Peptides against a protein of PDB entry 3T6J. Designs and how they scored, part 133

Target 1, 375 residues: chain A of PDB entry 3T6J
Amino acid sequence: PIVESYIGFIESYRDPFGSRGEFEGFVAVVNKAMSAKFERLVASAEQLLKELPWPPTFEKDKFLTPDFTSLDVLTFAGSGIPAGINIPNYDDLRQTEGFKNVSLGNVLAVAYATQREKLTFLEEDDKDLYILWKGPSFDVQVGLHELLGHGSGKLFVQDEKGAFNFDQETVINPETGEQIQSWYRSGETWDSKFSTIASSYEECRAESVGLYLCLHPQVLEIFGFEGADAEDVIYVNWLNMVRAGLLALEFYTPEAFNWRQAHMQARFVILRVLLEAGEGLVTITPTTGSDGRPDARVRLDRSKIRSVGKPALERFLRRLQVLKSTGDVAGGRALYEGYATVTDAPPECFLTLRDTVLLRKESRKLIVQPNTRLE
Target 2, 372 residues: chain A of PDB entry 3T6J as posed
Amino acid sequence: PIVESYIGFIESYRDPFGSRGEFEGFVAVVNKAMSAKFERLVASAEQLLKELPWPPTFEKDKFLTPDFTSLDVLTFAGSGIPAGINIPNYDDLRQTEGFKNVSLGNVLAVAYREKLTFLEEDDKDLYILWKGPSFDVQVGLHALLGHGSGKLFVQDEKGAFNFDQETVINPETGEQIQSWYRSGETWDSKFSTIASSYEECRAESVGLYLCLHPQVLEIFGFEGADAEDVIYVNWLNMVRAGLLALEFYTPEAFNWRQAHMQARFVILRVLLEAGEGLVTITPTTGSDGRPDARVRLDRSKIRSVGKPALERFLRRLQVLKSTGDVAGGRALYEGYATVTDAPPECFLTLRDTVLLRKESRKLIVQPNTRLE

## One batch from the design tools (peptide; made by RFdiffusion4, then SolubleMPNN)

Design b2_p16_7_s2 (from b2_p16_7, 10 letters changed)
Fold by OpenDDE base, seed 4:
Structure b2_p16_7_s2 (fold): chain B 375 residues (1-375), chain A 16 residues (1-16)
Amino acid sequence: as target 1 above (375 residues)
Amino acid sequence: KKLYPSPTGVFWFDPD
């Protein structure tokens, strides 16, 4: 078997300031069969990057073909087991040297296990569809999230010698229509500048890329979905995200006004963006469960994903990227923290919904490391 | 960077 591993201080999710890496590592075996879809995605990556809602000047100057491999994890040492990984985490290295993506296939397989009777917060008419397509839709999301999410965008940098990696005279900020007015100076990094919001912000960008690009027929075709199946995969992917945004409230601590998990915060932000879009795209309705206790239902109007959802996400995603590229911490923080704010304001009453989420909380999954042998 | 699947039970501990 082909064995892959990594080890070191890699991810900074557990650092409140996003700077210090947690020591982790894994050993995994390449799943050749499952890598094929991701290789096809890589083959289309250069073209798909052009579909992202920012000018080429905000994208990497040179396309560097990344690796993308599906892995079956044998051992993982860390605080959490991811479904996907994009490394290295240094933007400058991603821009100049390239990056690698992995999908942890056996982790995904565990995550796909869902019992209908325990599935919370969905309409009954969506449950079977959700169960059917959650796995496939998440494969799409993981691929896009890693490859075209984390693997996209450019940081504007002035090096120690005063040279810029962009043309100050010609590059225009698409949000302002003006020349670039801010950038990263020598020694400044994404994490150092955006600090407390850096990890969650980046995850939000990556998740948004996934939702945005999953609407592209070419993406669905790469994963083997066409016609009604493709539309169902899209629907379930978006539905899963908005549901995740509700579930995210579990990881908010009202007393401290903080989030305890970067990815869940990101998903809540996306939910807020899609709720803000209005027009009946997303509806969260408090209900009473069969047990007589509070419950809730998330509804996503399929017919409005493209007409309402996509434009809203496009604008939001572009803003995320522009603020990231220009190192505009003030603007980025204002935008992101605005959407990440949790209050009990109507109509959503998120703090009340949080109580419902906690009441309906599912037990944690226990993932046991597998074994392998030569035969 | 990583992607953690939802639902949330994929973590080895609940972040504080």
Scores: peptide ipSAE 0.292, ipTM 0.824, DockQ to the pose 0.081
Fold by OpenDDE base, seed 5:
Structure b2_p16_7_s2 (fold): chain B 375 residues (1-375), chain A 16 residues (1-16)
Amino acid sequence: as target 1 above (375 residues)
Amino acid sequence: KKLYPSPTGVFWFDPD
């Protein structure tokens, strides 16, 4: 078997300021069969990057073919085990040297197991589709999230010599129509500038890329889905995201006005964006469960994903990228924290919904590291 | 950067 490992102070999610890395390591075995679909995605990456809603000037100057593998993790040392990883976490290295993507296949496999009777916040008509396509849709989302999410976009930089990595005279900000007015200076990084929102903001961008690009026919084809199956995978992927946005409320602390999980905050933000789009795309309805206690249902109108959802996500995703590229912390924070705000204002009444989410909280799964055997 | 699937309780932090 092919063995892969990594070790070091890698992820900064536990740092409130998003800068200090937590010591982490893993040892894993390459799953060749599962890696094949990600290799196909890599083969189309350069083309798919052009489908993202920002000008080429906001994308990396030269496409560097990244590595993407599916891994079965044998041992993981850290505070939490992920389903996907994109490294290194240095934007300059990503832009100039490249990056590696991995899907932790056996972690995803654990995530696939769901009992229908315990599946919360979905309409009954959606539960069977959700159960059927959750796994495949996760594969799509993870691939896009890592490769084309974290692996996309350019930071505008002025180096220590005063040179810019972009043409100040010709590059136009697509949001303002003006020349670029802000950038990263020497020594400034994504994390150092955006600080408390950096991790969640980046995860939100990556998740949004996944939702946006999964609508592209070529993506579904790469993963082997056609016709009605492809449409179902898209639907379930979007449905999973909006559901996750509701579930995210568990990780909000009202008393401290803060989020305890970057990815869940990101998913809540996406939910807010899609709710703002209106037109019946997403509906969250408080209900009463069979036990007589509060419950809720999330509805996603499949027919409005492309007509309403995609344009809304496009605009939002472009704004995220532009603000990231230009190092506009004030604008980025205003945008992101605006969508991340949790109040009890109607019609959503998110604080009330949070109580419902907590009431319906599922038992935490125990993930146990595997053993190997000789056969 | 990492991705944690939400519905299954796979998170880097224990919220409790």
Scores: peptide ipSAE 0.267, ipTM 0.809, DockQ to the pose 0.088; fails the geometry check
Fold by OpenDDE base, seed 3:
Structure b2_p16_7_s2 (fold): chain B 375 residues (1-375), chain A 16 residues (1-16)
Amino acid sequence: as target 1 above (375 residues)
Amino acid sequence: KKLYPSPTGVFWFDPD
């Protein structure tokens, strides 16, 4: 078997300023069978990058073929086990040297274990479909999130010698119609500039890329879905995201006005974007559970994903990328914190919904390390 | 960077 591992100060999610890494390590075995679909995704990556809603001038200058492997994790030492990983975390290295993606397949498998009777916040007519396609849709989302999410976009940089990695005279900001007015100077990084919102903002961008590109027929084909199955995978992927946005409220601390989990904050932001799109795309309805206590239902109108959802997400995703590329911290913070704000304002009444989410909170799952042997 | 699944999965944080 092929064994992969890494160790070191890798991720900065636990640093409020997104700078200091947490010591982490894992040992995993390559799952060749499950890696095939990701290899096909890599083969289409260069073309799929062009489908993202920003000009080529905001994308990497040179496509570097990344690695993508499905791994069965044997040991993971850290504060949490991810479903997917994209490394290195340094934008300059990603742009010039390339990157590697992994999907922790057996972690995903554990996440799929859901009992129908315990599945919260979904309509009854969606539960079976959700259970059926959660796994496959999440495979799609992980692949897109890592490879084309974290693996996309360019930072505009002026190096220590004063040279720019973009043409100041010809590159136009698609949001303003003007020339580029801000960039990263020597020594500045994504994390150093965007600080407290850097991790969540980037995860939001990556998740948005996943939702946006999963609508592309080529993506579904790569993962082996066609016809009605492909549409169901799309639907469940989007449904899972809007549900996650509601679940995210568990990780908001009202008294401190802060989020305790970057990915969940990101998913809440996406929910807010899709709610803002209106037109009945997403509906959250407070209900009363069978126990007589507060409950809620999230509904996603399948027929409005492409007509309403996609355009809204396109505009939002473009704004995220443009602000990231230009190092516009003020604009980025205003945009992101605006969508990440949790109030009790109608019609959503998110603080009230948070109480419902907490009431319906699932027990924390514990991951136990497996073992393996050669025979 | 990482992707964490929904709350049914394992996260880098302590929720409480």
Scores: peptide ipSAE 0.290, ipTM 0.818, DockQ to the pose 0.090; fails the geometry check
Fold by OpenDDE base, seed 2:
Structure b2_p16_7_s2 (fold): chain B 375 residues (1-375), chain A 16 residues (1-16)
Amino acid sequence: as target 1 above (375 residues)
Amino acid sequence: KKLYPSPTGVFWFDPD
């Protein structure tokens, strides 16, 4: 078997300033069958990057073919086991040297083992579809999230010699219509500039890329979905995201006005974006459970994903990228913290919903080290 | 960077 591993101070999610890495490591075996799908995704990556909602000037100058592999984890040491990984975490290296993506397939399998009777916050009619397609839809999401999410976009940089990696005279900010007015100076990084919001912001961008590009028929075809199956995968992927946005409230601490998990904060932000789009795309309805206690239901209108959801996400995603590329911390913070704010304001009453989420909290899933054997 | 499965993936600790 082909064995892959990594170890070191790699991820900074647990550093409030996004700077200090937590020691982490894994050993995994390549899943050849699943890797083939991701290889096809890589083969289409250059074309799919052009589908992202920003000008080519905000994308990498040269496409560098990345590596993408599905892995079955044998052992993982860290605070949490991911479903996907994109490394290195240095944007400059991603742009100039390339990057590697992995999907931890057996982690996904465990994570999406769901009992119907314990599935919260979904309409009864959606539960069977959700259970059926949650796994496959997340495979799509992971692939897009890593390869085209984390693997996309350009940072505008002025190097130590004063040279720019973009043409200051011709590159136009699509949000302002003006020339580029801010960039990263020598020694400045994404994490150093955006600090407390950097991790969650980037995860939000990557998740948004996944939702946005999963609408592309070529993506679904790569993963083996066509026709009604493809549409169901899309629906469940979006449904899973909006549900996750509600579940995210578990990881918000009202008294400290902070989030304790970057990915969940990101998913809440996406929920807010899609709620803001209106037109009945997403509806969260407080209900009463069979036990007489508070409950809730999330509804996503399938027919409005492309007509309402996609345009809203497009605009938001473009803004995320432009602000990231230009190093506009003030603008980026204003945008992101705006959507990440949790209040009890109607109609959503998120703080009240948080109480419901906590009341309906599911048991935490655990992964036990798997075994291998020689045949 | 890495992605955790929705809703929370698998963690070794409670973030609370």
Scores: peptide ipSAE 0.295, ipTM 0.822, DockQ to the pose 0.090

Design b2_p16_7_s3 (from b2_p16_7, 10 letters changed)
Fold by OpenDDE base, seed 2:
Order: structure tokens, then sequence, then C-alpha cells
Structure b2_p16_7_s3 (fold): chain B 375 residues (1-375), chain A 16 residues (1-16)
């Protein structure tokens, strides 16, 4: 078998400033069968990158074919085991040298296991679809999130010699209509500039890319979905995201006005974006459970995903990228923290909903180290 | 960068 591993101070999610990496490592075996889908995705990556809602000037100058492999994890050491990984984490290296993506397939398999009777916050009519398509939809999301999320976009940089990696005279900021006013100086990085919001912001961008691009038939075809199945996968992917946004409240600490998990904060932000879009796209309704205690239901109008959801996400995603590319920390922080703010303001009353979320908290799943055998 | 599975961050460390 083909064995892959990595080890080191790789991820900085546990650092409030996004700077210091936590020691992490894994050993995994390549799943050749599952890797085929991701290989097809890589083959389409250059074209799919063009579908992202920013000008080519905000995308990498030269497409570098990345590697993408599905892995079955044998051992993972760290504070959390991911479903997908994109490395290296240095944007300059991603732009100039390339990157590698992995999907941890057996981790996903465990995550997909859901008991219908314990599935919270969904309409009864959606539960069966959700259970059926959660796994496949998340495979799509992981692929897009890593390859085209983390693997997309350009940072505008002025090097130590004063040279720019973009044409200052011709590149236009699509949000302002003006020339580029800010960039990364030598030694500045995404994490160093955006600091406390860097991790969550980037995860939000990557998740948004997944939702946005999963709407493309080509993407679904790569994963083997066509017709009604493709539409169901799309629906469940979006439904899962908005549900995740509600569940995210578990990881918010009101007393400290902070988030304890970057990914869940990102998902809450996306929920806020889609709620802001209005027009009945997303509805969260407080209810009373069979036990007489507070409950809630999330409803996503399937018919409005493309007409309402996509445009809203497009605008938001473009803003995320533009602010990232230009190193506009003030603008980026204002945008992101605005959507990440949790209050009890109507109509959503998120702090009240948080109490409901905590009340309905599901038992935590555990990963048990697998083993291998010789045949 | 990583993607953690599930809407609950199932496999992410939570000190609480």
Amino acid sequence: as target 1 above (375 residues)
Amino acid sequence: KKLYPGPTGTFWFDPE
C-alpha cells in the first residue's frame, strides 16, 4: 500500500493569534478507489477556478496542478482529526510551488453515521434525504473546500526589493472600482495580518467556495451524481451548512464574546449571510419538542438556492477574497466580525437559540484507531 | 488548513 504521513507544527487553530502551530501528525494509507474522484476534480480545477467570483487578477497567475488523494487514517495525533487537509499553509508557497490536498475518507465515514431519531433541528421531511446524502454531499464539500477553497486566490505582495506581483496600474479592485490600495509587505503573511480572525475567515472562504461551486453540474458529475441525485446532493450540502451554522452556537462563549472553534464560527457566518439574503431562503423556527422543552427547526427552500442563495454567497465570497488579497485587515475584520456577532436581537434571537442548541446537544462521537491486516 | 467534519465539529477538541 501507499503510505502517507506528515508531522510537525502545522496548524494554528489553537493559537488566538493564528501564529503558533500545534504539534500534529498522522499516518495514513492511500485509498485508490476513492482518490479517483478527486483526481477528476484536479483535472477540472483550472476551469473551475475561473468560476469563482473574482477577476483573474485576484487568482493565481499560474495554475499549478495540485495533488489530491483520499486517505484512510491509521493514526492521527492532534487536538482534532480533520476530514480534509490542504498544505502547506504558507500562501506564498501555495502560489509559487503548489499544494497538496487530502481527504480523510475513513474519518468522513464515521462522521456520516447519524441516527434518524437523534437528528436535531431538521424538518421531518428532510431527515431521510439528509441521512441519505450527508456523506456524498460532504465528500463534494471536502473536495471543493480543500482544492478550490484553500487552493484559490492570490495575495498581492510587494517583495523586499519593492517589486509587486501585480500590475499596480491596471489591476482594479472589483469592490471599489479603484486601483489596489493595499497589499502584503515583505514578511507579512495572512496569519500575521489578520491574526485573531485569520483561521476562521479562511475557513469561511473555503466553505463558501464549496457551497458556491457545488452548484455546478460538472462538479457533481465528477462525483458521480446526475439529475435528481445531483440536486439532492446540492440541497443536502446547503442544508447541512445552514444547520451547522445553528449548531455552531454551541461553540460561542457569550461571556467572553468569542468563538472557540474556527470552523463553526465560519459556518455561523455563512448562516448569517444566507439569512440576510432573505426571501424565505433560510428559516429558523423555535418549536417545542416532544419532551415539552425548547427545540428548533431549520428550513432551506430548495427552489431559492440558485436564485437567492448563490447571488448572496457570490457577493460575500468576492468580498472575502478581495479583502484577503489586498491585506485589508480593517475591512476584513469589519465584514467578518459583523457576521460573526451573536446577539439576542430579533427575529433570530441567536442567544436564545443557543440555549436551545445546548439543550439539544448531541453526544460527541469518537474516533477509534483502526488497524490493518495482511491478506 | 483543515476541514473538520460534521456540523458539530465532532472530532475537534473542545475543552468544555
Scores: peptide ipSAE 0.322, ipTM 0.833, DockQ to the pose 0.086; fails the geometry check
Fold by OpenDDE base, seed 4:
Structure b2_p16_7_s3 (fold): chain B 375 residues (1-375), chain A 16 residues (1-16)
Amino acid sequence: as target 1 above (375 residues)
Amino acid sequence: KKLYPGPTGTFWFDPE
């Protein structure tokens, strides 16, 4: 078998300031059969990058064809096992040297296991569809999240010699219409500048890319979905995200005003963005469960994903990227923390919903290390 | 960077 591994101080999610990496490592076997879809995605990556809602000047100057491999993980030493990985984490290296993506296929397989009777916060009419398409939609989201999410965008940098990696005279900030007024100085990094919000912000950007680009017919075709199936995959992907945004409240600590998980914070932010879009796109309704205790239902209007959801996400995603590229920490923090705030303000009453989420909390899955042998 | 599929499975969080 083809074996892949990595080890080192790689991810900084556990650092409150996003700077110090946690030592981790994995050993995995390449799943050649499952890598095919991701290879097709890579083949379309250069074109799909152009579909992202920022000017080419805010994208990497040179497209570097990344690797994307589906892996079956044998050993993962770390705080948690991801579904997907994009490395290296240094934006400058991603821009100049390239990057690699992996999907941990057997991890996804575990994540796909869902029992209808235990599925919370969805309308009954959506449950079967959700169960059917959750797996496929995850594959789409993971691929887009890693390859075109983490794998997209440019940081504007002035090096130690004073040289810029962008043309100061011609590059225009699409949000302001003005020339670029801020950038990363020598020695400054994404994590060092954006600090406490860096990890979650980047995950939010990547998740948003997934939602945004999954609407593209070419993406669905790459994954083998057409017609009604493609639309169902899109719907379930978006539905899963808004549901995740509600579930995210489990990982908010009101007493400390902090989030305990970067990805879930990101998903909550996306939920807030889509709720802000209004027009009946997303509705969260408190209900009473069959047990007489509080419950809730998330509704996503399928017919409004493209008309209401996409434009809202487009604007938000562009802002995320522009603020990231320009190193505008003040603007970025204001934007992101604004959407990441959790209050009990009507109509959502998120703190009250949090109580409901906690009440309906599902048990965490235990991942057991697999084995393999030569035959 | 990583993607975790959701809160009920492969998930990292601050154990505080």
Scores: peptide ipSAE 0.318, ipTM 0.836, DockQ to the pose 0.072
Fold by OpenDDE base, seed 5:
Structure b2_p16_7_s3 (fold): chain B 375 residues (1-375), chain A 16 residues (1-16)
Amino acid sequence: as target 1 above (375 residues)
Amino acid sequence: KKLYPGPTGTFWFDPE
């Protein structure tokens, strides 16, 4: 078998300021069959990058073909085991040297195991589709999230010699119509500038890229989905995201007005964006469970994903990228924290919904180190 | 950067 590993101070999610890495490591075995799908995605990456809702001037100057591999993890040392990884975490290295993507396939497999009767917050009509397509949709989302999410976008930089990596006279901010007015100075990084929101903001951008690009027929084709199956995968991927946004409330601490998990905060933000889009795209309805206690249902109107959801996500995603590229911390924080705010204001009453989410909280799965054998 | 699929069961430890 082909063995891959990594080790070091890699991820900074546990640092409130997003700067200090946590020591982490894993050993994994390559899954050749699943890796083939991601290789096809890599082969289309340059083209798909052009589908993202920002001008080429906000994208990497030179496309560097990254690696993408599906891995079955044997051991993982860290505070949390991911489904996907994009490294290195240094934007300058990503832009100049490239990056590597991995999907932890057996982690995803654990996440796929859901009993229908325990599946919360979905309409009954959606449960079967959700169960059927959750796995495949996760594969799509992970691939897009890592490769084209984390792997996309350019930071505008002025180096120590005063040189810019963009043409100040010709590059236009698509949001303002004006020339670029802010950038990263020498020594400034994404994490150093955006600090407390950096991790969640970036995850939100990556998740949004996944939702946005999964609508592209070529993406679904790469993963082997066509016709009705492709549409179902899209639907379930979006449905999973809005559901995750609701579930995310578990990780909000009202007393401290803070989020305890970057990805869940990101998913809540996406939920808020899609709710704001209106027009019946997303509906969260408080209900009463069979036990007589509070419950809720999330509904996503499939027919409005492209007409309502995509445009809303497009605008939001472009704003995320522009603010990131220009190092506009004030604008970025205002935008992101606005969507990340949790109140009990009608009609959503998110704090009340949080109580429901906590009430319906599922028991945590125990993830254990797998064993291998020779046959 | 990482991606953690929902729900809660994908974490070794809950974030502080």
Scores: peptide ipSAE 0.307, ipTM 0.827, DockQ to the pose 0.081; fails the geometry check
Fold by OpenDDE base, seed 3:
Structure b2_p16_7_s3 (fold): chain B 375 residues (1-375), chain A 16 residues (1-16)
Amino acid sequence: as target 1 above (375 residues)
Amino acid sequence: KKLYPGPTGTFWFDPE
């Protein structure tokens, strides 16, 4: 078998300033059978990057074919086990040297274990569909999130010699219609500039890329879905995201006005974006559970994903990328923190919903590491 | 960069 591993100070999610890495390591075995779909995604990556809602000037100058491998993790030492990984975390290296993606397939498999009766915040009509397609939709989302999310976009940089990696005279900011007015100077990084919002902001961008590109027929074809199945995978992927946005409230601390987990904050932001789109795309309805206590239901109108959801997400995603590329911390913070704000304002009353989420909180699952042997 | 799943969808496992 092919064994892969890494070890070191890899991720900075636990640093409030997004700078200091947490020591982490894993050992995994390549799953060749499960890697095939990701290989097909890699083969289409260059073309799919062009489908993202920003000008080529905001994308990497040269496409570098990345690796993407499905792994069965044997040992993982860290604060949490991810479903997908994109490394390195340095934008300059990603742009010049390339990157690698991995999907931890057996971690995803564990996430599939859901009892229908325990599935919260969904309409009854959606539960069976959700259970059926959450796995396949996860594969799609992980692939897109890592490869085309974290693996996309360009940072505008002025190097130590004063040279720019973009043409100052011709590159136009699509949001303002003006020339580029800000960039990263030598020594500045994504994390150093965006600091407290860097991790969550980037995860939000990556998740948004996943939702946006999963609507592309080629993506579904790559993963082997067609016709009604493809539409169901899309629906469940979007449904999962809006549900996750509600669940995310568990990780907000009202008294400190802060988020404790970057990915959950990101998913809440996406929920807010899609709610803002209106037109009945997303509806959160407070209800009363069978136990007589507060409950809630999230509903996503399938027929409005492309007509309402996609345009809203497109505009939002473009703004995220433009602000990231230009190093516009003020603009980026204003945008992101605006959507990440949790109040009890109607009609959503998110603080009240948070109480419901906490009330319906699922028990924490423990992931136990397996062993394996050669025969 | 990572993506964290949960028991009922993409969900961050509480590291704390």
Scores: peptide ipSAE 0.297, ipTM 0.820, DockQ to the pose 0.089; fails the geometry check

